Peptides against a protein of PDB entry 4DOW. Designs and how they scored, part 76

Target 1, 157 residues: chain A of PDB entry 4DOW
Amino acid sequence: TFSWVGRPLPNRKQFQQMYREICMKINDGSEIHIKVGQFVLIQGEDNKKPYVAKLIELFQNGAEVPPKKCARVQWFVRFLEIPVSKRHLLGRSPPAQEIFWYDCSDWDNKINVETIIGPVQVVALAPEEVIPVDQKSEETLFVKLSWNKKDFAPLPP

## One batch from the design tools (peptide; made by RFdiffusion4, then SolubleMPNN)

Design b2_p20_2_s3 (from b2_p20_2, 12 letters changed)
Fold by OpenDDE base, seed 4:
Structure b2_p20_2_s3 (fold): chain B 157 residues (1-157), chain A 20 residues (1-20)
Amino acid sequence: as target 1 above (157 residues)
Amino acid sequence: KEELEKLIKEMEEKFKEAMK
């Protein structure tokens, strides 16, 4: 189950209450707090592997009946999600930990918070930086580049 | 959570295998 943490933030959007933080209560009864700006794993459909996303907004959609707890996200893609015919454009074989900023608007960036699996650590690196492979970063994903369905590009600010 | 860590590791291993 999901519940809002704190008071709603002031906003001008009709039928929308914005929040900074949400609490996810998992099966064992423990709670995980997720905040705007954090990265999360999103449940994939059709037996797909989880998606990676950055939380941009947390809001309750009052236009729905009953109101839905939602989020706006910035999507990231894994290398294997990129079409086979385009993968060569990277010019290298990326490590499993590397993901790419999805620089397209064709994907709906609104999700139901119920699709959130949990938080994940994502670190932005310069293209020349080496992805660390140690115990400290074993659970960390790394992003260097963006993908716009045409080519790879430097990570947007 | 431990479950999340396992999930991430599982994903990484699968990706490594696919890239091999």
Scores: peptide ipSAE 0.078, ipTM 0.686, DockQ to the pose 0.047
Fold by OpenDDE base, seed 5:
Structure b2_p20_2_s3 (fold): chain B 157 residues (1-157), chain A 20 residues (1-20)
Amino acid sequence: as target 1 above (157 residues)
Amino acid sequence: KEELEKLIKEMEEKFKEAMK
């Protein structure tokens, strides 16, 4: 179950109510609050291979009947999601914790909030920074570069 | 969610394997 937290934000978009925070009620009865700007795991076609995304907007789409709770996201890709023929372009073997900013517009960046599995920690690093690989960071993902389906590049500003 | 816990566990296992 998903519920909006707080009052809707002022916006200029017709049929949309924007929010800063959403509440997920999970199976054990506890609640998880997720805010715009945080990172989440999204259910994919294969639930064993979830997508990573940053929440850009949270909004209720009143143009749909019934209204849908939605989010606009920035997608990230895992190394194994990159075509095998292109992986060599990275020039190194990335740790499993590394993900890449998806710098393409071919993916729909609107999702239903029901596809959110939960929050995940993502840390942006400079290319020269070392990705920590220890037990304390096992659940943390790191991003250094972008991927635009052609090549890897520094993160967008 | 159980799915999140399971996923995190799987991620941890994958990360551990990658560290070897």
Scores: peptide ipSAE 0.074, ipTM 0.677, DockQ to the pose 0.041
Fold by OpenDDE base, seed 2:
Structure b2_p20_2_s3 (fold): chain B 157 residues (1-157), chain A 20 residues (1-20)
Amino acid sequence: as target 1 above (157 residues)
Amino acid sequence: KEELEKLIKEMEEKFKEAMK
């Protein structure tokens, strides 16, 4: 289950209440707090391939009946999600833990918070920085570049 | 929680395999 943390933020969006933080209650009764700006894994139809997203906004959509807890996200894509015919454009073979900023508008950036599996660590690196290979970084994802379905580009600020 | 732990474990295994 999901519940809002704190009071709604001031906004001018009709039928929407915005929040900074949400609480995810897990089956064992423990709680995980997730804030705007953090990264999460999103459930897909294939649970073996969760999507990676950065939370941009947390809001309750009061226009729906019943109201739904939602999020606006920035999507990231894995290398294997990129069409085979385009992968050569990277010019290198990336490690499995590298992801790419999805710079397209064809994907809906609104999700239901119920699709959130949990938090994940994502670290932005400069192009010249080396992705660390150690046990403590095995659960960490890294991003250097963006992908716009045509080519790779430097990571946006 | 179990699902998350499973996913993280699978990710770690995939990462290890890719790093070989």
Scores: peptide ipSAE 0.062, ipTM 0.666, DockQ to the pose 0.042
Fold by OpenDDE base, seed 3:
Structure b2_p20_2_s3 (fold): chain B 157 residues (1-157), chain A 20 residues (1-20)
Amino acid sequence: as target 1 above (157 residues)
Amino acid sequence: KEELEKLIKEMEEKFKEAMK
């Protein structure tokens, strides 16, 4: 179950109410609050493996009947999701915890909030920084570069 | 490289179990 936290933000868009935070209620009664700017796991279609995304906007779409709770996201990709013929462009073998900013518009970046599995920790690093591999970083993902289907590049500002 | 897949899957299962 998903519910909005707080009141809608000031917005000029008709048929849309924007929020900064959403509450994900778990069966045991506990609650997980997720805010704009945080990273989440998104359920894949047809039981596909989850995707990693950053929440950019949280909004209720009043154009639908009934209104739907939605989010706009920035997608990230895993190394194995990059075509085999292009992987050499990275020039190194990335650790398992590295993901890449997906810098393309061919993917729909609007989702239904019910596809959110839960939060995940993602840390941005400079290209020269070493990705730590220890118990503390076991559940942490790291991003250094973007991928635009042509080449790798430094993260967008 | 499959370790990431395992990690994500484990996280997914953890949340699913908590939601049961």
Scores: peptide ipSAE 0.152, ipTM 0.742, DockQ to the pose 0.035; fails the geometry check

Design b2_p20_3_s1 (from b2_p20_3, 8 letters changed)
Fold by OpenDDE base, seed 4:
Structure b2_p20_3_s1 (fold): chain B 157 residues (1-157), chain A 20 residues (1-20)
Amino acid sequence: as target 1 above (157 residues)
Amino acid sequence: SEEIKKEIEKLNEERKKALS
């Protein structure tokens, strides 16, 4: 289950209450707090790796009945989600921990928070930096480049 | 829930379409 943490932020959108933080309650009763600006894993297909996203906004959509707890996100994509015909543009075989900033706005960036599996650590690296692949970094994802469906590009400084 | 299942299904379809 999910519940809001703290008081709503100043309302700037009709029918929406915005928040900075949400609490995720796990089966054992433990709680995980997730804030705007952090990264999360989102449930996808059962036989696929979870999707990765950065939380941009947390809001309750009052236009729905009952109100829905939502998030706006910045999507990341995994290498295997890129069409086979374009993967060669990377010029290398990326490690499993590498994800790419999706530099397009061609599909909905709103999700139901109930699709969130949990938080995840994402570290931005320069293109020349080496991605750690040891046990210490196994739970960490790394991003060096963006993908805009046409080419890979360095992330802005 | 069934609602969440439908939302996940929709997300998957839209994502595949966008990334194709």
Scores: peptide ipSAE 0.631, ipTM 0.946, DockQ to the pose 0.816
Fold by OpenDDE base, seed 3:
Structure b2_p20_3_s1 (fold): chain B 157 residues (1-157), chain A 20 residues (1-20)
Amino acid sequence: as target 1 above (157 residues)
Amino acid sequence: SEEIKKEIEKLNEERKKALS
């Protein structure tokens, strides 16, 4: 169950209300607050690793009946989602914790918030920095590069 | 819900097509 937190932000879109934060109610009765700018896990296929995204916008789409709680996201991709024929472009074998900033506009970046599993920690690293691989940071994901379907590139400083 | 399930399926399909 998802509910908006706080008052709507200023917005000129007629049928949309924008928000800064959303509350996710978990089965045990506890609540998790997720804000714009945070990273989330989004449900994928069964027996597959969940998708990773950064929340860039939270809004209720009143143009639909009933209104839907939606989010605009920045997608990340996992190495194994990149075509086999292009994986060599990375020049290394990345650890499982590494994800890549998807730098393309050819794919819809709107989701229903009900597809969100929960928050996740994503840490941006410089290319020369070592990704820590230990049990403590097992749940933390790391990003160094972007992927634009053609090549890998360093993240903007 | 069935609607959310359908949305997830659609997302999966679109993602595979985009990344292929």
Scores: peptide ipSAE 0.629, ipTM 0.946, DockQ to the pose 0.784
Fold by OpenDDE base, seed 1:
Structure b2_p20_3_s1 (fold): chain B 157 residues (1-157), chain A 20 residues (1-20)
Amino acid sequence: as target 1 above (157 residues)
Amino acid sequence: SEEIKKEIEKLNEERKKALS
């Protein structure tokens, strides 16, 4: 169950109410608050690792009936989602914890918040920085590069 | 819900198409 936290933010969009924070209630009754700017895991295909995204906007779309709680996100992609024929462009074998900033606008970046599994930690690293592989950081994901469907590149500014 | 399942399926399909 998802519910908005706080009052709607000032917004000029006619049929949208924007929010800073949303509350996710999980099965054990506990609550997790997720804010714009945080990273989340989004449900993907069965038997696959969840998708990773950064929350850019949280909004209720009043143009829909009934209104839906939505998020606009910046997508990340996992290495294995990149076509086999292009993986060699990375020039290395990435660790399992590495994800890539998807640098394309050819894909809808709106999701239903109900697809969110929960928050996740994503850390941006310089190319020369080593991705930690320890028990404490196993749940942390790391991003060094972007993927624009043609090549890997440094992260956008 | 069935609606969410449908949305997830759509997301998966669009994602695969975009990344292919």
Scores: peptide ipSAE 0.633, ipTM 0.946, DockQ to the pose 0.808
Fold by OpenDDE base, seed 5:
Structure b2_p20_3_s1 (fold): chain B 157 residues (1-157), chain A 20 residues (1-20)
Amino acid sequence: as target 1 above (157 residues)
Amino acid sequence: SEEIKKEIEKLNEERKKALS
């Protein structure tokens, strides 16, 4: 179950109410609060690792019936999601903890908040920085580069 | 729920299409 936390933010978009924070109520009854700017895991394809995204906006879409709790996100992609024919462009074998900033606008960035599994830690690193070996996969993820479907590049500002 | 299942399926399809 998801519920809004706090009062709606000022917004000019018709039929939309924007929020800064949302609350997840999980099976054991505990609650997890997630804010705009944090990173989340999103339910993906069967037997595949969850998707990773940064929350950009949280909003209730009143244009839908019933109203839908939504989020705008910045997508990340995993190395194995990149076409086999293009993986060589990285020039190295990335560790399991590495993800890539998706630098394209041709893909819908709206999700239903109910697809969110929970928060995750994502750390931005410079290309020369080493990913710690003591970090377990899927606990802390690291991003050094962007992927724009053509090549890898330094992280955007 | 069935609605969420459909949302996930849609997301998966769009993601694969975009990344291919």
Scores: peptide ipSAE 0.632, ipTM 0.946, DockQ to the pose 0.792

Design b2_p20_3_s2 (from b2_p20_3, 9 letters changed)
Fold by OpenDDE base, seed 5:
Structure b2_p20_3_s2 (fold): chain B 157 residues (1-157), chain A 20 residues (1-20)
Amino acid sequence: as target 1 above (157 residues)
Amino acid sequence: DKEIQEEIKELNEKRKEALA
């Protein structure tokens, strides 16, 4: 169950109400608050690792009946989602915790908030930086590069 | 929720198509 936290933010989009924060109530009755700018895990294909995204916008879409709680996101991709024929372009075998900033807008970046599994920590690193040994056992993900379906590149600003 | 399952399915399909 998801519910809005706080008052709607001003916006110019008709039939939409924007919010800064949403509350996720899980099965044990506990609540998790997620804000714009944080990173989340999104349910993927069965038996696949969850997708990773940064929340850019939270909004209720009043154009739908019933109104739907939605999010606009910046996608990340996992190495194994990259076509086999292009993986060699990385020039290395990435750690399991590495994800890549998807530098394209060729598919919908809107999701239903009900597809969110929960928050996740994502840390941006410079290409020369190494994942700390003490963090290898953590659920923290790391991003060094972007992927634009053609090549890997330094992270966008 | 059946509707959510359909949305997940659609998301997966669009994602695979875009990343191919």
Scores: peptide ipSAE 0.628, ipTM 0.944, DockQ to the pose 0.815
Fold by OpenDDE base, seed 2:
Structure b2_p20_3_s2 (fold): chain B 157 residues (1-157), chain A 20 residues (1-20)
Amino acid sequence: as target 1 above (157 residues)
Amino acid sequence: DKEIQEEIKELNEKRKEALA
């Protein structure tokens, strides 16, 4: 169950109510608050790892009946989602914790918040920095590069 | 929720197509 936290932001788009924060209720009764700018896991196929995204906007789409709680996101991609024929462009075998900033706008970046599994920690690193792989950080994801379907590049500013 | 499952399915399909 998801519910808005706080009042709508003053700068609203047509037929939209924008929010800064959303509350996710978990089965044990606890609640997790997620804010714009944080990173989330989004449900994919049952046999695949969840997708990773950065929340850019939280909004309720008033044009739908009933209104839908939505988010606009910046997508990340996992190495195994990159075509086999292009993986060699990375020039190395990345650890499982590495994800890539998707630098394309060729598909929809809108999601239903109900597809969010929960928050996740994503840490930006310089290319020369080593990704720590230990039990304490195994749930943390790291991003060094972007992927634009043609090549890998340094992270966008 | 059937509606959510359909949205997830659509998301998966669009993602695979875009990343191919």
Scores: peptide ipSAE 0.630, ipTM 0.945, DockQ to the pose 0.843
Fold by OpenDDE base, seed 4:
Structure b2_p20_3_s2 (fold): chain B 157 residues (1-157), chain A 20 residues (1-20)
Amino acid sequence: as target 1 above (157 residues)
Amino acid sequence: DKEIQEEIKELNEKRKEALA
């Protein structure tokens, strides 16, 4: 179950109410608060790792009946989602914890918040920095580069 | 929820198409 936290933000978009924070109530009754700017795991295919995204906007879509709680996200991609023929462009074998900033806008970046599994920690690193793969960072994902379907590049500002 | 499952399915298909 998801519910808005706080008052709607000033917004001029018709039929949308913007929010800074949302509350996710999980099975055991505990609550997790997620804010714009945080990273989340989103449900993918069965037998696939969850998708990773950064929350850009949280909004209620008043054009829907009933109104839908939505988010606009910045997508990340996992290495194994990149076509086999292009993986060599990275020039290395990345650890499983590395994800890539998807630098394209060729598909919808709006999601239903109910597809969110939970928050996740994503740490941006410089290309020369080493990705830790110990137990301490097992649940942490790391991003060094962007992927634009043609090549890898430094992270956008 | 059937609607959510449909949305997930659509998301998966669009993602595969975009990343191909």
Scores: peptide ipSAE 0.630, ipTM 0.944, DockQ to the pose 0.810
Fold by OpenDDE base, seed 3:
Structure b2_p20_3_s2 (fold): chain B 157 residues (1-157), chain A 20 residues (1-20)
Amino acid sequence: as target 1 above (157 residues)
Amino acid sequence: DKEIQEEIKELNEKRKEALA
């Protein structure tokens, strides 16, 4: 289950209430708090790894019946989601922990918060920095580049 | 939840289309 944390943030959108933080109750009864600006795993296809996204906004749409808890996100993509014919543009074989900033606005960036699996750590690296492969960082994802469906590009500092 | 499953399905389809 998901519940809002804190009081609503000011906004001008009718029927919407914006929040900074949401609480996620997991199966064992423990609670995880997730804030705007953090990174989350989102459920995808059953046979694939979860999607990765950065939370940009948390809001409830009161115009819907029942009201829907939503998030606006910045998408990341995994290397295997990139068409086979374009993967060579990276010029290297990326580690499994590398993800790419999706630099397009051509599809919906809104999600139902109920699709969130949980938080995840995403670390931005310079292109020359090495991705750690030790046990302590196995659950950490790393981003060096953006993908705009045409080419890879360095992220701005 | 059936509704959530449908949303996930739609998300997957749109994502695949966008990334193709």
Scores: peptide ipSAE 0.630, ipTM 0.944, DockQ to the pose 0.829

Design b2_p20_3_s3 (from b2_p20_3, 8 letters changed)
Fold by OpenDDE base, seed 5:
Structure b2_p20_3_s3 (fold): chain B 157 residues (1-157), chain A 20 residues (1-20)
Amino acid sequence: as target 1 above (157 residues)
Amino acid sequence: SKEIEEEIKKLNEERKKALS
């Protein structure tokens, strides 16, 4: 179950109410608060690792019936999601903890908040920085580069 | 729910299409 935290933010978009924070109630009854700017895991395909995204906006879409709790996100992609024919462009074998900033606008960035599994830690690193060995996979993820479907590049601003 | 499953399915399809 998801519920809004706090009062709606000022917004000009008709039929939309924007929020800074949402509360996720999980099965054991505990609550997790997630804010705009944080990173989340999103339910992916069966038997595949969850997707990773940064929350850009949280909003209730009143244009839908019933109203839908939504989020705008910045997508990340995993190395294995990149076509086999293009993986060589990285020039190295990435560690399991590495993800890539998806630098394209041709893909819908709106999700239903109910697809969120929970928060995750994502750390941006310079290309020369080493990913810590003591970090377990899927606990802390690291991003050094962007992927624009053509090549890898330094992280966008 | 069925609605969420449909949303996930749609997301997966769009993602694969975009990344292919």
Scores: peptide ipSAE 0.615, ipTM 0.943, DockQ to the pose 0.810
Fold by OpenDDE base, seed 3:
Structure b2_p20_3_s3 (fold): chain B 157 residues (1-157), chain A 20 residues (1-20)
Amino acid sequence: as target 1 above (157 residues)
Amino acid sequence: SKEIEEEIKKLNEERKKALS
């Protein structure tokens, strides 16, 4: 169950209300607050790793009946989602914790918030920095590069 | 809900197509 937190932000879109934060109610009755700018896990296929995204916008779409709670996201991709024929372009074998900033506009970046599993920690690293691999950081994901379906590139400083 | 399941299915399909 998801509910908006706080008052709507100023917005000129007629049928949309924008928000800064949303509350996710968990089965045990506890609540998790997720804000714009945070990273989330999104439901994928069964028996596969969930998708990773950064929340860039939270809004209620009043043009639909009933209104839907939606989010605009920046997608990340996992190495194994990259075509086999292009994986060599990375020039190394990345650890399982590494994800890549998807730098393409050919794919819809709107989701229903109900597809969100929960928050996740994503840490941006410089290319020369070592990704820590230990049990403590097992749940933390790391990003160094972007992927634009053609090549890998350093993240903008 | 069934609607959400359909949205998830659609998301998965679109993602595979985009990344292929």
Scores: peptide ipSAE 0.613, ipTM 0.943, DockQ to the pose 0.780
Fold by OpenDDE base, seed 2:
Structure b2_p20_3_s3 (fold): chain B 157 residues (1-157), chain A 20 residues (1-20)
Amino acid sequence: as target 1 above (157 residues)
Amino acid sequence: SKEIEEEIKKLNEERKKALS
C-alpha cells in the first residue's frame, strides 16, 4: 500500500499533483518513506534481479480512473542486461554490486509506484575508486559509468 | 493485482527491447 506524504507541490500541469514523498506500507505493518532523489528497487521478471532507478518526480495522474500514483525515474542497468556482444567494451569484469547509468531516452521512464519493492542505497564513485565488497556493503550498489547502448562513459554531471 | 502484473510484464518487454 502506497500513500502520499505531505501536501501537493505547486504544479503547472493540469490533472497532475506532484509530491515530494510517498509512504510504503509493508506486510508486517511497518512503514517506509521514500523521497524524490532517492533510489528504489523495481519489480522485474520472476527469477530476475530487480531493476534499479532514481526517483525524479512523484505524481498522481488525476486524468485516470482511479487516479494512478506514478513516478518518473532515471534508469540504471545491470551488467548482465547489456548484450553479450558489447560487454567487452567495459574492459573489465565488474562486481555484482556495480550498476550503470542508462543514458538513453528510448523507452518510458514512468512507473506505477506499486511496482516499487523498496529503497536501495546507490553510491556514485570515481573510476579509480574501488568498490568495497564486504558483508556490510553487499546490499549497496555502486555506479561509476553510464551506458548509452554504444559505449561506456563517465557519469553525467 | 492483475493490473500491476500486466504493467510489470509491459515494463519487462519494453526494457528488453530497448536494451537489446
Scores: peptide ipSAE 0.614, ipTM 0.943, DockQ to the pose 0.808
Fold by OpenDDE base, seed 4:
Structure b2_p20_3_s3 (fold): chain B 157 residues (1-157), chain A 20 residues (1-20)
Amino acid sequence: as target 1 above (157 residues)
Amino acid sequence: SKEIEEEIKKLNEERKKALS
C-alpha cells in the first residue's frame, strides 16, 4: 500500500494535489519512503526486467473516482529494449547495469504508484568512466547516454 | 487488482510501440 508523506505542495494544477514524498508499505510491515527526484523500479511484463524511471512529480489525481495516487516520470530504457537493428550504434556491449535516458516524449509519462516495485540507485557517469560490475555495485544502475530512437547521445545537463 | 493489471498491460503495449 501507498500513502502520502507530509503536506501537499502548493496547488498549481486543477484537480491535483502534489506531494514531495510517498510511503510504500511492504508485507512485513516495514516502510520505504520515496521522494521526487529518486529512481524507482516499475513492474513490466512478468518475463521482463523491471522498468526504471526517475520520479518527477507525485500527485493525487482528483479527477478520478476514487482519487488515484500517480507519478510523472522520466523513463529509462534497457539495452535489450532497443531494436536489434540499432544496437550497433552503441559501438560496444554494455554491462547489465547500464540503462539509457529516454530522450523522447512520445508516450505517457504518468504511472500509478501501485506499479512501483521499489526504489533503485541510479548513478550518472561520464562516457569515459568505467561502470563497476563487482558485487558492491550489483544493485546499482548506471547511465552514461541518452537514447532518442535514432542515436545515442551524451546525457542532458 | 484488475485495474492495476490493466494499467500494466497498457503500459507494456505503449512502451513496446514507442520503442519499436
Scores: peptide ipSAE 0.616, ipTM 0.943, DockQ to the pose 0.814

